# Designs tried in a protein design run: peptides against a protein of PDB entry 3WG5. Part 260

Target 1, 218 residues: chain A of PDB entry 3WG5
Amino acid sequence: LAKNIVYVAQIKGQITSYTYDQFDRYITIAEQDNAEAIIIELDTPGGRADAMMNIVQRIQQSKIPVIIYVYPPGASAASAGTYIALGSHLIAMAPGTSIGACRPILGYSQNGSIIEAPPKITNYFIAYIKSLAQESGRNATIAEEFITKDLSLTPEEALKYGVIEVVARDINELLKKSNGMKTKIPVNGRYVTLNFTNVEVRYLAPSFKDKLISYITD
Target 2, 218 residues: chain A of PDB entry 3WG5 as posed
Amino acid sequence: LAKNIVYVAQIKGQITSYTYDQFDRYITIAEQDNAEAIIIELDTPGGRADAMMNIVQRIQQSKIPVIIYVYPPGASAASAGTYIALGSHLIAMAPGTSIGACRPILGYSQNGSIIEAPPAITNYFIAYIKSLAQESGRNATIAEEFITKDLSLTPEEALKYGVIEVVARDINELLKKSNGMKTKIPVNGRYVTLNFTNVEVRYLAPSFKDKLISYITD

## One batch from the design tools (peptide; made by RFdiffusion4, then SolubleMPNN)

Design b2_p26_2_s4 (from b2_p26_2, 12 letters changed)
Fold by OpenDDE base, seed 5:
Structure b2_p26_2_s4 (fold): chain B 218 residues (1-218), chain C 218 residues (1-218), chain A 26 residues (1-26)
Amino acid sequence: as target 1 above (218 residues)
Amino acid sequence: as target 1 above (218 residues)
Amino acid sequence: GSEGVEIEALGDVEAVERGRARALAA
């Protein structure tokens, strides 16, 4: 029997329009090959809200399960990364990673101080993050607190509170633990049971463009 | 007059023996060229304590000022990164970065739970981090709380509490703000006044080895 | 709109980077 394929790709750095292009490319490749899933190793401090929302939408439109894996140890799905994760079909975290800290800002002042978002914007993102949590059957109260308290969670806490589905040290453990799990959001209108038995793992390299853009934006 | 040279290099990811090699290489290059300073753009979740201590020692042995710059926005000098920063001649942070969270652990269990360090180890690192803070004239109380409370601070808080010296959005602002500052620890037995007037900024690229190792360890 | 909003983790990414940083400083 032809091995089911699982793709793994890395997305690291600030969430921008270029990050959207990376997500789109990676998911498209995995869709074309009828992969069982794509795992996105995510390490991000956050970034632009517009790009984030587009990424979430792209994930939700995926023909295959998109698993966000906060990896490696030390990586974060911070701020925009949390929204992306909450918009995904499954969230995993490696030990020593983090998720949360979702308070929107308008940017930084010349002295390096945060320019706070007006209440209207903050409330918009509270509603948005809660919707992502609710749609995925994740903890909407904690999702709100990611903004209102700027809460961040360890993998163990995030698992315990029902923010994420898996804590895994590596891709092999992730595949093993997530095997037989249902996606937290639909794929093509259906909740899919992940089948990671007899899989081939394929790594997607960043394109030259992806590397260059990361080099310029970092 | 020949422009004073300031090197900038990036160190990203987990603190390991390979990270030590990167620090050593970068500092050595800057020493050989008699640079005014080297700025290390640091983004780390932490890593191995042994490697961290070796890095601190290498910084303290530097013939030139070593500036740790937590950069870009979203980067962290977490855990081991905080120790490294506290061991440096000057600490800067970009807006949207963090420092702290220094409680030592023994690793992760198979389920992803933290294996706590025994009190003896924790107390050792409390003493160590306090010594780094004291030697650099930084806030030793906060340094202790980075462990005991697992405290982390924003750039503004870290500046306010005397953990760091500069908040800067970019290298140019860092150079401008740190110009005329004294190093927080000695260089060759002397506190140096940084002179970033009429400087040339040189970027150090990661070696092929550095890139490969980051690729393998990431 | 949301286009000008940055969702960057400043403060409490620290709390969770606390957990990470704890784990990695082991």
Scores: peptide ipSAE 0.033, ipTM 0.237, DockQ to the pose 0.087; fails the geometry check
Fold by OpenDDE base, seed 2:
Structure b2_p26_2_s4 (fold): chain B 218 residues (1-218), chain C 218 residues (1-218), chain A 26 residues (1-26)
Amino acid sequence: as target 1 above (218 residues)
Amino acid sequence: as target 1 above (218 residues)
Amino acid sequence: GSEGVEIEALGDVEAVERGRARALAA
């Protein structure tokens, strides 16, 4: 029986192999406790594509709904963060956040210039981001334009274009607005209707490793 | 005699030595033409601190007012961008943009983790960002918290806290709202009152080098 | 492969930080 528990955890900073470990840990805790859902408060400028793909896969393998919440105001689900959001069961954004800017790069030159990804890599990620959007019933044209036009959207635009599902100021408003929504991707092969009626909210603290990595990465 | 010309130029992407070249070129063109001001439409997530410091110095050496405009909606003056803004004659933000997140880092590890700056470097940049805020009569406490709390602000918050001077949806609204404002730092040793009455707006195109670098950096 | 590809916002706040830290460490 699903517990009337919603977990809330924070993931901030670069998307790395350590960020994968954070996602895996947080989702695993929520799975083990048969939570109604986990909300990940995401603030990321992006990061490694390999780690991002692993995170997306881990979300898609989740036994419970994973809600990506771009939070707080001023946060972004930029680049890799957009892919992670598009791979999730529900996307929410706080007012004053952004989503998009998904063009892949090879990195930065010694002078700080971006090293562009070759067309073959860019096209791979266009196909990948479109697949995430299509699989989640989100706007695949806009998902493509996150790469091709380096588009970044406000919450209001992202909602309007069908990129995200909820605009919410805080966790309470998120729970209220997302209550009764279906997940945009399946949970264990089924689309789940979220039930946030009389739920207990539990915050997951970062592990010492997460804090150290965040501290080393902050 | 100052011409009734306002230049508008775009600087997008990482702050690098090439971004310095862009700032220098744009400001030099506007100086040579005795413009009333130059507006830099800034969208940056940050970049190199050496380049940032050079850009700040170049702005402070400008013979004309340099307005940093965080634009369009979805853009950020993140990290180095915040320093650049705080070092400028006027800051404007479009609705749906952000400013802040100024904590210095040494870079990213091979796994994409942030390499934290040692306390000596962090403290250096705290002192530096506070000096920029103080010199411009902006909120030095919030400027410090951009580092110490990794704070990011909305335009409304940034305006409320006295970090920025204008919230504007477009160039026309920016010109209208900033007309009659004094520069927050001196131009050639004097605080200048902006006169945007009946100004010609001239857009500066990126050079081929700027485009190539933007393309290589995009 | 996705190895070595960065899907960063072209402005990791963090990248600013690399440059100064190197400049101050130099």
Scores: peptide ipSAE 0.029, ipTM 0.264, DockQ to the pose 0.110; fails the geometry check
Fold by OpenDDE base, seed 4:
Structure b2_p26_2_s4 (fold): chain B 218 residues (1-218), chain C 218 residues (1-218), chain A 26 residues (1-26)
Amino acid sequence: as target 1 above (218 residues)
Amino acid sequence: as target 1 above (218 residues)
Amino acid sequence: GSEGVEIEALGDVEAVERGRARALAA
């Protein structure tokens, strides 16, 4: 019986146009190989809203389930990372991670202070994040509060409130716990039941370009 | 019977990218020698949040137990140091030390006053520190109050509240008291029972680079 | 347009620094 493949890739750092390229590349590889799923190990403080929205769209257009895994311990799916997670087929978090803090900003002033987004922009993202939560059957009230209260949650809180689906320490536990779960959004118009029985895990390394960009942005 | 090795290294001063390099180097040496554990004698007023988060991740990725020891008397695990401790396999404090005061800041103004972090950032770190505490089975309420109240604790208070595991005057007492304790977080997916019976203690000196950088930053 | 909007939690919030000023003034 041909082994079902699960891809694992890491995305760390700020969400940018280059991050979109990473998502697109990784998902495309997994699609081409007819993988059972791809797991994206995500650690991000946030980033650009435009890139974030494009990433969400790319995930939702995926031919296979895309699992966002906030990993390793100490990682975060902060700000843009939360939107990406809420737009995905399944969210997992490792212990010691966080999710939330989604208030949009225009940037930073010279003194490092936040330049606030006007109400028009804030309200747009409230509607957007609520839509992602509603579409995925996740807690839209909490999703809104990620903006309005700049709320951040632990994995246990996020699970309890119905923001995420899995708390797992590693890939093996993630696969074990998510086996038999349905995707929270459709894949090709269907909610997919994840089958992680007898899977081969394949790790995707960053491209040379991805490494170089990370080196410049660090 | 090959003697079990315990490494001891000192990290003092501000938490920076260079501090990450020190942690990485020290842990790597201890991993390579298959040490029973490494003890990091920590004395820090705090430092950079990014470096702190990377250090926590590096500790949690360790192949061996990493013990954070707030030492000597008069030392502190302040701010970033608290996060590092909470992310570690075991926390010890010497008498006359302190832990806590974890409120994030953006920096200092020209007059030396604190530039407050916006609620977004504060809430992020609340979630983060609570997650570290929960993962390690430590007091998440107190961990939150390290931020919200800028709480600082004595070793006795920290032990009483379930923030730390050991109060010890020196390395010998630390080894004696922690012998047979389980790590508060997993090592390679397993909670390890510490075995400090018949150990050889090896001290790691700072590298020449570490000394030079400390000399520049002091 | 979402252009020029950042969804970042941690900007350059570099310093979990305790204000050195209070520790020196005590």
Scores: peptide ipSAE 0.033, ipTM 0.264, DockQ to the pose 0.105; fails the geometry check
Fold by OpenDDE base, seed 1:
Structure b2_p26_2_s4 (fold): chain B 218 residues (1-218), chain C 218 residues (1-218), chain A 26 residues (1-26)
Amino acid sequence: as target 1 above (218 residues)
Amino acid sequence: as target 1 above (218 residues)
Amino acid sequence: GSEGVEIEALGDVEAVERGRARALAA
């Protein structure tokens, strides 16, 4: 029996246009091989809103389930990372990770103080994050509070509040726990039941370009 | 039986004079083929008011129904996009999209702060957006609040408040749900009942010029 | 510190609003 393939790739650091290219490349590889899913190990403090929105769209256009896994322990899906997670087919978090803190800003002043986003922008992202939560059947109230209260959650809290679907220590536990779960959003218009029985796990390494960009953004 | 044709085209990015040319071209093609309707998949953060107003006029002058569809998931009809939608024959939104945030501004200062529009300009656009809502039998109070409160809505909220007509995941669901609906504004002075029974869907690709402009506005 | 969403690219919402200013200054 040809083993169903699950790809695992890592996205680390700031969300930029180059991060979009990484997501697109990884998902495309997994799509080409008709993988059962791709798991993206995500560790991000946030990044650019444009890139984030494009990444969400790319995930939603995926021909296969995209699982966002906040990993390893100590990692976060902060700010832009939370939106990306909420736009995905399944969210998992490792113990000792965090999600949330989604208030939009215009940047940092020279003194390191936050330049606040105007109400127009904040309200836009409130609607956007609520829509992602509602579409995925996740807690839209908490999603809003990720902005309005700069709320951040532990995996246990996020699971309890219905923001995420899985708490898992590693890829093996993630595969075990998510096996038989339905995707929270459609894949090609259909909710998919994940089948992680007898899977081959394939790790995708970052390209040379991906490595170079990670180095520039670090 | 000659299948009724429904055209589908995409408008993405900033609303500019070039975006007007895209709308005009797409609608003209659909008019020439006597299509049952054209669906414009819209994803915009907004753009120029002059271009927006011209696009609204072009839609209102269409010989066929123009459906604005906020698509794909993660897309928005923000700012200028909301006015365009409110000026159309039918509004649909995909889950995970947004509409609203319509406050006019003069631009951004060097520090990234919004340069507010003077009251005269703000009041002009309040009157304008209310007129579009009223003419289309949509919620004029919410339309005003898109400006006065920088309100933005999910598809479910927008449907609930009577700002939009359809929530649909894809073109097939949109066609199914909108079949038998009357246009919210007249087509050549007549309200049209949409007939999406046994339709052929034709996708219009962007022209080379359209692609180049999208690249410049990104 | 949680780097907030650098919404510079919602600076493209800038373009809507700059265009309104030009249309009304016109």
Scores: peptide ipSAE 0.023, ipTM 0.255, DockQ to the pose 0.163; fails the geometry check

Design b2_p26_3_s1 (from b2_p26_3, 11 letters changed)
Fold by OpenDDE base, seed 1:
Structure b2_p26_3_s1 (fold): chain B 218 residues (1-218), chain C 218 residues (1-218), chain A 26 residues (1-26)
Amino acid sequence: as target 1 above (218 residues)
Amino acid sequence: as target 1 above (218 residues)
Amino acid sequence: RKPAVEIPVLGNRSKEAIERHKYIHD
């Protein structure tokens, strides 16, 4: 019986246009192989709003389920990472990770002070993050508070509040717990029931270009 | 008689946080030496809105006049560069340069398509660019059209429409033409009359860090 | 690349928040 393939790839660091390229490459590989899903191990402090929106769109256009897994322990899906997670088919978090802190900023001044986003921009991202939560059947009130209160949650809190679907220590526990779950958004217009029975896990490595860019942006 | 010093520095490429560091460094040097002014030879296709706003703020906080000079011929103060220029104490352009094209975008998709900014963001930047024009006594209608029509102007048109103050072929012609002009915005709360009689021109070189970053962002 | 005002980074408040959260859990 042809084993269902689950891809696993890591995305770490700031969300940039290069991070979009990583998402696109990884999802494309998994789509080409008709994988059951791809799991993205995400650890990000945030990044560019443009890249984030493109990544969300690419996930939503995926021919296969994309699971965002905040991993390993100590990782975060902060700021842009939260939007990406909320735009995905399933969110998982490892114990000791965090999600939230989504307040948009214009950037940092040289003294490290945050340049606040104008209310018009903040309100745009409030509407956007709420739409992602609503479309995925996740907690839109908490999604708003990720911006308005710069709220951050633990995995247990995020699960309790209906922000995420799974708390898992590792890929094996994730596969076990998410087996039989429906995607929180459609795949090709349909909510897909995940089948992680008798799967082969394939790890995707970052390209040389991905490694180079990560080195330059860190 | 202690010659009045005029500093000249070049800023080329995309407007980023590193471009802010360049502006800050250059202006700080000129402030420390009690220069009559600093001229920034600007050539930019645009860049980040955050960095742009920080640069504008840094210029507005300058203890000395900051002249934005779109130079050399073929250069542009495009997009973010136009905002920076409009936030400055005086704008000059060399023949064969351009200013404008200020429509905000969220970024580029992988296929190179522009991701349009939502109306809320576009309207914010319309208000912002109009405020810069109004505060400097420059043409706020044209400043708006730099966004709404993605308008670009020649130096002669920009001068005619009251967007800029000087058309000059080189630094010497700029100094000659701008001598006796008042700054378009205050310096330490006062409109300053430029005195370019018997000045020493000092060129500031980019730091090694500035060169490295320009190489990475190009 | 066409001239563009690229809109803000969803800034890394999380470095400060993570640094603050490290300070609360230590």
Scores: peptide ipSAE 0.033, ipTM 0.321, DockQ to the pose 0.379; fails the geometry check
Fold by OpenDDE base, seed 2:
Structure b2_p26_3_s1 (fold): chain B 218 residues (1-218), chain C 218 residues (1-218), chain A 26 residues (1-26)
Amino acid sequence: as target 1 above (218 residues)
Amino acid sequence: as target 1 above (218 residues)
Amino acid sequence: RKPAVEIPVLGNRSKEAIERHKYIHD
């Protein structure tokens, strides 16, 4: 029986291999306690595609629902963050946050100019992001436009267009609004109805390693 | 007038954005002193393509010759390290080192399996590595095979095939053998003849930040 | 920094290549 526990953890900064370790650690803790869900408060400008793909896979392999919550106000699930969100069981956004801008790049030149990805790479990520949207029953056309137009959306627009499921100001409103929703992807092969009735909220702190990496990458 | 100074610095571990900062710092110090050259002792299993491309660009923009030296014995210029070497003014290898294995990957799956790069990405890097080889007057066919065959070469093979310029056991032998060689790419638009006659060798230490990042990424 | 998906990793096939290289020189 799932304990009436919801974990909340924060992931901030660039998506890297260390961000994968954070996701894995947080989800594993929540799985071990048979939590009803874990909420990941996400604030990212993007990051590495390899780490992103691994994070998506880790979320999809979760034994419990993983909710991506773009939080606090002013935060973003930009670029790699959008892919992660689209790969999750539920997406929430706080007012004043953003999602999108998913065009892949090879990196930055010395002058800080973007090295554009060749069409070949861009097309790969178009196919990938559309797959994530389709599998989660989210707007695959908008998912494509996150790349082709570098589109960024407000929470209200993202909800309206069927990219996200919840607009919430805080964890309490998120729990209230998402209670009784079905996950947008399966958990252990089944779509789960979220039960946030009389739940204990437990906050997970970043490890010392997590803090150090954030400090170095910021 | 260039001072009869040669700087030596070490770069070890994965090629990351922080590795770019190391290259930039080391080359900048050597440029400021109008050194005859900087030797970068390189030992890397590879790393990020974006960081690699930025490092190559930084080397190509150097006001002084940048020598990549795969050192010590047992070290490698693998994957991203090979691209960096091919982008440099001179490549040296110590006996018992290796170069090559340049096939791009998207990352690792959770089970540790390699996620292969799509043909589109692989072909981009084939074109890129061949360009680096051609611009430096090195063997572009072997450079391609570093990707297509995941080829790794010994120093003796790499020298024989025209991938590298010097096999040297230590810095003293490197200086001796490379003295009077022309750079394989231009310095400030001109091919430079290396002058290692009566040079002072100065070792650059990694910064505290460099040490910390190496420790975290290893 | 502009939002970006930073793409390819070049690396880690090198462990097998390095291990193979060790075996050829032993």
Scores: peptide ipSAE 0.041, ipTM 0.281, DockQ to the pose 0.359; fails the geometry check
Fold by OpenDDE base, seed 4:
Structure b2_p26_3_s1 (fold): chain B 218 residues (1-218), chain C 218 residues (1-218), chain A 26 residues (1-26)
Amino acid sequence: as target 1 above (218 residues)
Amino acid sequence: as target 1 above (218 residues)
Amino acid sequence: RKPAVEIPVLGNRSKEAIERHKYIHD
């Protein structure tokens, strides 16, 4: 029986145009191989809203299910990472991770202080994050509170409130728990039931360009 | 007589967090040497609004005048570059350059189409660009039209409409024409009269890191 | 690419959230 392939790729650091390129590359590889799904191990403090919106759009245009997995323990899907997760086909979190803190800011001042976003921008992102939550059948009230209260949740809280679908310690537990789940958004216009029976896990490494940019930006 | 130093540095390409680091480094070097001013030769198609706002703030916090010079011929201060220019102490343009086209977008779709910004965001940037123009005593109506009409201007038009202060073919002509001009915004809380009598021009090269990032992002 | 102001709204309260989450698990 031809083994179904599940790809796993890591995306770590700030959400930028480069992060979009990583998502695009990883999803494209998995699409080309007709993978059952791709799992993105996400660890992000947040980043840019434009890149985030492009990533969400790229995920929604995927020919295969894209699973966001907040991993390893100590990782976060903070700010932009939460929007990306809410735009994905399934969200998983490892124990000891976090999600939320989505209040938009204009940036950081030279002294490291936050430049607050004006109410008009904040209200736009409230509407946007609520839309992502509603479209995915996730808790839109909590999604709003990720902005209005700058709320951050544990995996257990996020699962309890219907923000995420899986708490898993590792890829094997994630595959086991998500097997038979329906995607929270459509794949090619249809909700897909995940089939992780008899899958081969393939890890995608960062490109040389990815490693070089990470090395220079750290 | 101790020669006053004027630094010249080039910033080319998209406005990103890395462009902020370049501005910060260049201005810091010029501040440390108590330069009379720094001239930033700017050629940008635009970029990110957060980086742009941080750059504007860094310029406004400068201990010395920061002159934005749209250079060489064929260069532009497009989109984010216009905001940076309007946030600076003096704007110059070379013949055959352009300024404007400031309509905010959410990004580009995968097919390269523009994702339009919602009216709330557009209105925020209208207010912001008008504020920069007003604070610098520049044409706020044209600044608004850079967004609402996606207007782009020649150096001659930009000078005529009071958007910029100097049209200059080269650094020597820029120094000559801007000598005795008052900065359009304060330096350390005061409007400074530029003194380019008996100045030494020092060029700042991009760091090795700058060259490497440019090479990888191109 | 047409000149565009890409509106990056950074949600960087994550430094504080990450720091707070470190303190809860220690």
Scores: peptide ipSAE 0.037, ipTM 0.428, DockQ to the pose 0.404; fails the geometry check
Fold by OpenDDE base, seed 5:
Structure b2_p26_3_s1 (fold): chain B 218 residues (1-218), chain C 218 residues (1-218), chain A 26 residues (1-26)
Amino acid sequence: as target 1 above (218 residues)
Amino acid sequence: as target 1 above (218 residues)
Amino acid sequence: RKPAVEIPVLGNRSKEAIERHKYIHD
């Protein structure tokens, strides 16, 4: 019986065009091997809206389920990370992680103060994040409050409010709890029931380019 | 008589957070030496709005005049580069360069197609670019058309329409033509009359980090 | 790539995100 393969990769730090390349590379490897899923261990404070939207599109165009796992404990899917999670086939969080704080900003001033986004931009991202929540059958009201109240949630709260699907301590617990779950968005136009029975877990390492970019951008 | 120092540095490629660091470093060096001005040789296809706005703020907070020079021939101050130029103390262009094409976009899709910005965002950048033009006493109508018509101008057209101040073939011609001009925006709350009589030109090289980032991002 | 102004930062307001943005550049 061909073992079902699940890939695991890490994406850490700010969401940029280079982060898009990491997502694209990791998903492409898992697609080529016809994996049952790829799990992306995500820890991000946020980043670029353009890169975020491209990443969401890449996830939604994936030939395999893409699971966002906010991991390890202490990690966050903050801001852009929340949008990426909401655009994914399944969201999991480890205990001691957070999700939310999605209020768009134009940037940081030289003194480190936030340059606030105008209402026009904020309202665009409200509509966008609500769309992601609705399309995935997640809590669109809370998704809006991630912006309007700059709300952040614990894994337990996020699960309770229907923002995420799984709270798991590690990959093994994630696979166990998500086994038999349907993807929250389609894969190739179909909702997939995850089959994590008898899986081989394969860890993907960052490329030399990814390491170099991370080293320069951290 | 202490020679007036003018620094010259190059910024080439996409406008990113790393480009902000280049601007900050170059301007800081020139500020520390109490230079008469810094000339930034700019060649950019555009880039990030956040980085662009931070760069504009850094220029506007400069203790010395910052001159944007679209150089060499064939270069452009496209998109984000136009905003940076409009936020500067003086704009110069070499023959065979261009300025404009400022329509904001959300990014590029995987197929390389443009993701259009919603009207809300476009209207924000219209207001922003018009503010930069008005504050610098430049043509705000043409600044708007850089967005609404995605207009690009030659140096001769940009000069004619009051978008830029100087057309110059090289640094020596730029210094000669801009000598005695007032900055288009204040330096430390005062409009400065440029004194390029008896200047020493000092070229700033990119740091090792700048070279490495450029090598990875190009 | 065509000339583009690409839209705003979705940043965490945490001091750490601001500091990391500085530290990337120091």
Scores: peptide ipSAE 0.040, ipTM 0.432, DockQ to the pose 0.755; fails the geometry check

